# Ledger of designs, part 286: peptides against a protein of PDB entry 7AE7

Target 1, 321 residues: chain A of PDB entry 7AE7
Amino acid sequence: KVYKDLREFLEVLEQEGQLIRVKEEVNPEPDIAAAGRAAANLGKNQPAVFFEKIKGYKYSVVTNVHGSWQNHALMLGLDKNTSTKDQFYELNRRWDKFPVPPNVVKREAAPCKENVIDKDINLFEILPLYRINEQDGGFYISKASVVTADPEYPDDFNKLNVGTYRIQVKDRDRVGIQALAMHDIAVQLEKAEAENKPLPIAITIGNNPLVTFMASTPVGYNQNEYEFVGALQDGVPMDIVKSDLYDHLYVPAGSEVVLEGHIIPRVRTVEGPFGEFPGSYSGARLQCEVKIDRITHRTNPIFENLYLGIPWTEIDYLMAL

## One batch from the design tools (peptide; made by RFdiffusion4, then SolubleMPNN)

Design b2_p29_2_s1 (from b2_p29_2, 14 letters changed)
Fold by OpenDDE base, seed 5:
Structure b2_p29_2_s1 (fold): chain B 321 residues (1-321), chain A 29 residues (1-29)
Amino acid sequence: as target 1 above (321 residues)
Amino acid sequence: DEEELKKKIEEIEKENKERNEEAEKAFLE
């Protein structure tokens, strides 16, 4: 099975008994994290947790979407009981299908374009933000697929990068981003900053699970993650759409939320601390700052965020494949 | 100086926390 968006995947997870739906209103803190931990403790078959109602917010949260081998099997369109070995075999088999070019859809056909916010931007109105860990220095967007391009070769689709980075909410329309030197985004940012230019960015939230997987999977600088998504879909192209602000940035057509903006050149602000693992905090650091200039989103957008819990974090599963 | 860096980090952690709390409050208003 191939998924167009997060919603189609969540439907399958629910059908397969790999999604817990919390229908009661919860507090953002500590209930989301607490419920995630509780779900993780239900055994080896850790379900995703979908929160329908969050106090003070209009929209829903889903967490632990990639938080089990069953969910990973389903992501690949396999039986949920497919062994880890067979999942790896199938991943490797499909990987050899690279490249599978994406389908560029029209703006009118892209669900991520259903709603637009271009003034008075407030991230809190769109995302049910919460502290993932008790001692986090702020609210994090920890499972976004971040789209950037090479500013020297903006029209080279092979240099379009889709990556996962730690993103701290800094203000209503500002986020900090951890662009480490080992990340492809850091290469692109260095080029932009050398010219004292902003780096165009699209932060996409709530994607096709294979987009999120590929954004967390290292690929070559001259390889496009969307072409791997098509390979992992066994040769079925994924749907992408041009960003509203930038002709050279393409986002997943089915994204729940797209934050379009720019990395401010040569500005560094403090990001952190963040609990990357239960009981382990990465200290605060000076990191890049993104100004959000435009938001597009689906009607009733789902905020997909990372689960960090014991015994295994969602990151462990994302990195294990 | 590691101590000055720690102090600066603590100050900015505080500023970030305050900013996020202000943003949250302003959303609830």
Scores: peptide ipSAE 0.016, ipTM 0.468, DockQ to the pose 0.051
Fold by OpenDDE base, seed 2:
Structure b2_p29_2_s1 (fold): chain B 321 residues (1-321), chain A 29 residues (1-29)
Amino acid sequence: as target 1 above (321 residues)
Amino acid sequence: DEEELKKKIEEIEKENKERNEEAEKAFLE
């Protein structure tokens, strides 16, 4: 089975008993994190947790989408009881199909384009933001697939990068992003900053689970994550659409929310602290800042965010491969 | 100076926290 978007995957998770739906209104803090922790304690088959109603917000949150081997098997379109060994075997088999080029769909065919916000941008109106950890210095977007290009070769699709980075909300229309030197985005940012130019960026939230998986999987600088998604879909291309602001940036057609903007050149602002692990906080650092210039989103967008719980983080499953 | 940078980081952390709290409050209002 191949999934076009997060919603198709969540439907399968629910059908397979791998999603808990919380229908009662919850407080964003501490209830989301607390409920996530409670769900993680339900045993080895950690379900996704879908919060339908969040006090003070219009839209829903889902967490722990990749938080179990069962969810990982289902992501691959396998039986939920497929062994870890067989999942790895199938991943490796499909990996050899790289590259599988994506389909570029028309704007009108892309669900992520259903709604547009291009003025008076307020991230809090679109995303039910909450502190993941009690000591977090702010609200984080922890499961975004961030799209950037090489500013020297913007039309080279092989250098289009889709990565997962720590993103702190700084203002209604600003986010901090942690671009470490080992990340492909840091190479691209360095090139832009050398010329004192903004780096175009699209921060995509709530994707096809294989997009999120590949965004968290290191690949070569000259390899496109979307072409790996097609490989992991056993040769079925994924659907992408051109961003609204940039001709050279393509986003998943099915994204729940797309934040389009730019990294401000040579500006560093304080980001953090963030609880990367329970009881372990990374210190605050000077990080780059993104100005959000445009939002596109599906009607009733689902905010997919990372679950950070004991004993296993969702990151452990995303990075285990 | 690493200490000056640390102080500046702490100040900006405080400002960011206050700004985020104000933004949250303004949204809830």
Scores: peptide ipSAE 0.007, ipTM 0.359, DockQ to the pose 0.051
Fold by OpenDDE base, seed 3:
Structure b2_p29_2_s1 (fold): chain B 321 residues (1-321), chain A 29 residues (1-29)
Amino acid sequence: as target 1 above (321 residues)
Amino acid sequence: DEEELKKKIEEIEKENKERNEEAEKAFLE
């Protein structure tokens, strides 16, 4: 089975008993994190947790989408009881199908384009933001698939990068982004900053689960993550659409939210701390800052965010494959 | 309602700002 978007995957998770739906209104803190921990304690079959109503917000949150081997099996379109060994075998088999080029769809055919915000941008109106950990230095957007390109080769699709980075909300239209030297985005940013130019960026939230998986998986600088998504879909191309602000950036057609903007050149602001692991916080750092210039989103967008719990985090499952 | 949303946004924005300022101070020390 292939999924077009997050919603199709969530439907399957629910059908397979791998999603808990919380229908009661919750407080962003501590209820989201507490419910996530409670779900993690249900044993080896950790479900996703979908919060329909969040006090002070209009939209929903889903967490722990990749938080179990059952969810990973379903992500690959396999039976939920497929062994980790067989999942690994199938993943490797499909990996050899690379490259599978994506389909470029028209703007009118892309669900991520249903709504546009181009003035008075406020991230708090579109994303039900909450503190993931009690001691976090702010509100984080986790599991975003961040799209950037090489500023010297913007038309080289093979150099289009889709990665996952730590993103802290800084203001209504500003986010901090952690671009480490080991990431392809750091190479692209260095080139832009050398010329004191902004780096175009699209931060995509709530994607096809294989997009999120590939965005968390290191690939070569001249390899496109979307072409791996097609491979992992057993040769079925994924759908992408051109960003609104940039001709050279393409986003998943089914994204729940797309934040389009730019990394401000040669600006560094304090970001963190963040609880990357239970009981372990990364310190505050000077990180890059993104200006959000445009938002596109699906009607009633779902905010997919990371679950951090004991003993296994969602990150542990994303990295284990 | 819109008023409840507005109040919650203001609260969240304030909390986010205060924590970033505290983190900045700790980083510069």
Scores: peptide ipSAE 0.020, ipTM 0.553, DockQ to the pose 0.734; fails the geometry check
Fold by OpenDDE base, seed 4:
Structure b2_p29_2_s1 (fold): chain B 321 residues (1-321), chain A 29 residues (1-29)
Amino acid sequence: as target 1 above (321 residues)
Amino acid sequence: DEEELKKKIEEIEKENKERNEEAEKAFLE
């Protein structure tokens, strides 16, 4: 099976008994993290946890979407009981299909374009933000697929980067982004900053699970993550749509939320601390700042965020493949 | 519901700002 968006995947997870739906209103803290820990304690087959109602917010949160080998099997459209070995075999078999170019859909056909906010931007109105860990220095968007291009080669689709980066909310319309030197985004940012120019960016939230997987998987600088998504879909192209602000940036057509903006050149602000693992915090650092200039979102957007459960975090599954 | 949401947003924004300022101070010390 191939998934168009997060919602189709969540439906399958629920059908397969790999999603817990919390219908009662919860507090964003500590209930989201507490419920995730409780779900993690249910055994090796850790389900996703979907929170329908969050006190003080309009929209829902889902966590632990990639939080088990069963969820990974289902992501690949396999039986949930497919062995890890067979999952790896199938992953490798499909990897050889690269490249599978994405299908560019019209704006009117893209669910991520259902709603637009281009003034009075407030991230807190769109995303049910919470501390993932009690001691986090702020609210994080930890499972976004971030789209950037090479500013010297903006029309080279092979240099389009889709990556996962730690994002701290700084203000209503500003986020900090951790662009480490080892990331492709850092190369692109360096080029933009050399000329004191903004780097165009699209931060996409709540995607096709293979997009999130590939955004967390290192690929070559001249390889497009969307073309790998098509390969991992066994040769079925994924759907992408042009961003509203930038002709050279493409986002997943089914994204729940798209934050379009720019990295402010040569500005660094404090980001962190963040608990990457239970009991382990990455210290505060000076990181890049993004101005959000436009939001597009699905009606009743689902905020997909990382779950840091015990004993295995969701990131462990994303990095283990 | 909208007023409660607005109040919560303001509280969250304030808390986030205070934490960022504390983190900045701690980083500069």
Scores: peptide ipSAE 0.014, ipTM 0.472, DockQ to the pose 0.685

Design b2_p29_2_s2 (from b2_p29_2, 14 letters changed)
Fold by OpenDDE base, seed 4:
Structure b2_p29_2_s2 (fold): chain B 321 residues (1-321), chain A 29 residues (1-29)
Amino acid sequence: as target 1 above (321 residues)
Amino acid sequence: EEEELKEKIEEIEKLNKERNEKARKAFLE
């Protein structure tokens, strides 16, 4: 099975008993994290947790989407009880199908374009933001697929980067992004900053689970993550759509939320701390800042965010292969 | 509901600002 978007995947997770739906209103803190921990304690078959109602917010949150080997098997369109060995074998078999170019769909056909916000941007109106860890220095978007391009080669699709980065919300229309030197985004940012130019960016939230997986998987600088998604879909292309602000940036057509903007050149502001693992905090650092200039989103957008629970985090599953 | 959301946003913005300032001070020390 191939999934067009997060919603199709969540439906399958629910059908397979790998999603818990919380229908009662919860507090953003501590209830989201507490429920995630409770779900993690149910054993090795950790379900996703979908929160329908969050006090003080309009929209829903889902967490722990990639939080088990069962969920990983289902992501690959396999039986949920497929062994890790067989999952690995199938992943490698499909990997050899690279590249599978994506389909570029029209704007009108892209669910992520259902709603547009281009003025009075307030991230808190769109995303039910909460602290993942009690001691976090702010609210994080921890499971976004961030799209950037090489500013010297903006039309080279092979240099289009889709990566996962730590993103702290700093204001209604500003986020901090952790662009480490080892990340492809850092190379692209360095080029932009050398000329004191903004780097165009699209931060995509709530995607096809294979997009999220590939955004967390290191690939070559001249390899496009979307072409790997098609490979991992066993040769079925994924659907992408042009961003609204930039002709050279493409986003998943089914994204729940797309934050379009730019990294402000040569500006560094405090980001962190963030608890990456239980009891382990990455310290505060000076990091890049993104100005959000436009939001597109699906009606009733689902905020997919990372679960950091014991014993294994979603990061462990996303990076274990 | 809108007023509650507004109050919550303001509280969150304040908390983030305070945390960021605390983090900034700690980073500069």
Scores: peptide ipSAE 0.030, ipTM 0.601, DockQ to the pose 0.588
Fold by OpenDDE base, seed 5:
Structure b2_p29_2_s2 (fold): chain B 321 residues (1-321), chain A 29 residues (1-29)
Amino acid sequence: as target 1 above (321 residues)
Amino acid sequence: EEEELKEKIEEIEKLNKERNEKARKAFLE
């Protein structure tokens, strides 16, 4: 099975007993994190947790989407009980199908374009933000697929990067992004900053699970993650759409939320601390800052965010394959 | 220099937290 978006995947997770739906109103803190931990304690078959109602917010949250081997099997369109060995075998088999170029769809055909916010931007109106860990220095967007391009080669689709980065909300229309030197985004940012230019960016939230997987999987600088998504879909192209602000940035057509903006050149602000692992916090550091200039989103957008539970975090599963 | 940097980081961290909380409160009002 191939998924067009997060919603199709969540439907399958629910059908397969790999999603818990919380229908009662919850507090964003501590209830989201607490419920995630409780779900993780249900055993080896850790479900996703979908929160329909969050106090003070309009929209829903889903966590732990990739938080089990069962969910990974389902992501690949396999039986949920497929062994890790067989999952790896199938992943490797499909990997050899690279490249599978994506389909570029029209703006009108892209669900991520259903709604537009281009003034008075407030991230809290669109995302049910919460602290993932009690001691976090702020609210984090921890499972976004971030799209950037090489500013020297903006029209080279092979240099279009889709990566996962730690993102802290700093203001209504500003986020901090951890762009480490080992990331492809850091190479692109360095080129932009050398000329004191902004780096165009699209932060996409709530995607096809294979997009999220590939955004968390290191690939070559001259390899496009979307072409791997098509390979992992066993040769079925994924759908992408041109960003509203930038002709050279393409986002998943089915994204729940797209934050379009720019990394401010040569500006660094404090980011962190963040509990990357249970009981372990990274120090606060000076990191890049993004100005959000435009938001597009699906009607009733789902905020997919990372679960950081015990004993295994969702990131452990994302990095294990 | 290390102490000055630490103080600056703490100050900016506080400011960022305050900005974040202000943004949240303003949404809930």
Scores: peptide ipSAE 0.062, ipTM 0.662, DockQ to the pose 0.033
Fold by OpenDDE base, seed 3:
Structure b2_p29_2_s2 (fold): chain B 321 residues (1-321), chain A 29 residues (1-29)
Amino acid sequence: as target 1 above (321 residues)
Amino acid sequence: EEEELKEKIEEIEKLNKERNEKARKAFLE
């Protein structure tokens, strides 16, 4: 099974008993985190949790999408009871199919383009934001696939980077982003900042689960994550679409939300703290700031966000494969 | 529903601001 988007994957998770649907209205805090922990404690299956109604918000939240070996098996289109060993074997087998170039679809064919916001941008109207941890210094977008390019080689598709970064909401139209030196985005940002130029960026939320997986998996600077997604789909290309603001940035066609903007050159603002691990907080740091200039989104967008629980986290599974 | 959304946004924005200010102070310290 290959998934076009998050919604197709969530449907399979629900069919396989790997998704709990919370139909009652919940408070963003503490109910989302509490319900996630409660669901995780129900057994070894560690399902995704879908919150249909969040008080004060219009749209839904899903968490713990990658939070179990069963969910990882299903992500690969395997039986949910496939062993970790067999999952690893299949992943490696498919990895050798790299590169599988994506299909570039027309704007009109891309679900992420159904709605556009280009004035009076307010992230809180689109995303049901909440604190993941009680002591977080703000609201985080923790499972975004962030698209950037090399500013010296914008047309080199092999240098297009899709990565996962810690993103704190800073204002209605601004987010902080942690661009660490070990990430390809840091190389690209350094080049832009050397010329005091903005770095174009697209922050994509609610993707095909293999996009999220590959965005969390380090690859070479001259390797495109979308071409690995096609490989992991056993040779089936994924669908991408050109961003609205930038000709050189491509986003997953099925993204629930796309935040298009730029990293402001040579600006650093306080970001954090964030509870990356149970009982552990990364301290506040000066980090980059992104201005959001345009949003595109699917109708009734689903906000996919990270689950952090005890004794396990969703990060444990994303990093284990 | 629009009023409830507005109130929630204001609450969230306030909380975010207060926490960022606290974090900023701790960083400078």
Scores: peptide ipSAE 0.025, ipTM 0.607, DockQ to the pose 0.730
Fold by OpenDDE base, seed 1:
Structure b2_p29_2_s2 (fold): chain B 321 residues (1-321), chain A 29 residues (1-29)
Amino acid sequence: as target 1 above (321 residues)
Amino acid sequence: EEEELKEKIEEIEKLNKERNEKARKAFLE
């Protein structure tokens, strides 16, 4: 099975008994994190947790989407009881199908374009933001697939980068992003900053689970993550659409939320601390800052965010491959 | 409902600001 978007995947997770739906209103803190931890304690088969109602917010949150081997099998369109060995075998087999070019769809055909916000941007109106860990220095977006390009080669689709980065909300229309020197985004940012130019960026939230997976998987600088998604879909192309602000940036057509903007050149602001693992905090650092200039989103957007808990985190499953 | 949402957003924004200020202080120490 191939999924067009997060919603199709969540439907399958629910059908397979791998999603818990919380229908009662919850507080952003501590209930989201607490319920995630409680779900993790149900054993090795950790379900996703979908919160329909969050006090003070309009929209929903889902966590732990990638938080089990069963969910990982389902992501690959396999039986949920497929062994880890067989999952790895199948992943490797499909990897050899690279490249599978994506389909570029028209704006009108892209669900991520259903709604537009281009003025008075407030991230808190669109995303039910909460502190993942009690000691976090702010609200984090932890499962975004961030799209950037090489500013020297903006028309080279092979240099389009889709990556996962630590993102802290800094203001209504500002986020901090952790771009490490080893990341492709850091190379691209260096080129932009050399000319004191903004780096165009699209931060995509709530994607096809294989997009999220590939965004967390290192690939070559001249390899496009979307072409790997098509490979991992066993040769079925994924659908992408042009961003509204930038002709050279393509986003998943089915994204729940797309934050379009730019990294402010040569500006660094305090980001963190963040508890990436239980009992382990990445300290406060000077990091890049993104100005959000436009939001597109699906009607009733789902905020997919990372689950962090003991004994296992989603990172453990995303990095295990 | 809209007013309640607005108040909650303001509360969350305030909390975020306080956390960022705390983080800033910790960075400067």
Scores: peptide ipSAE 0.027, ipTM 0.577, DockQ to the pose 0.814

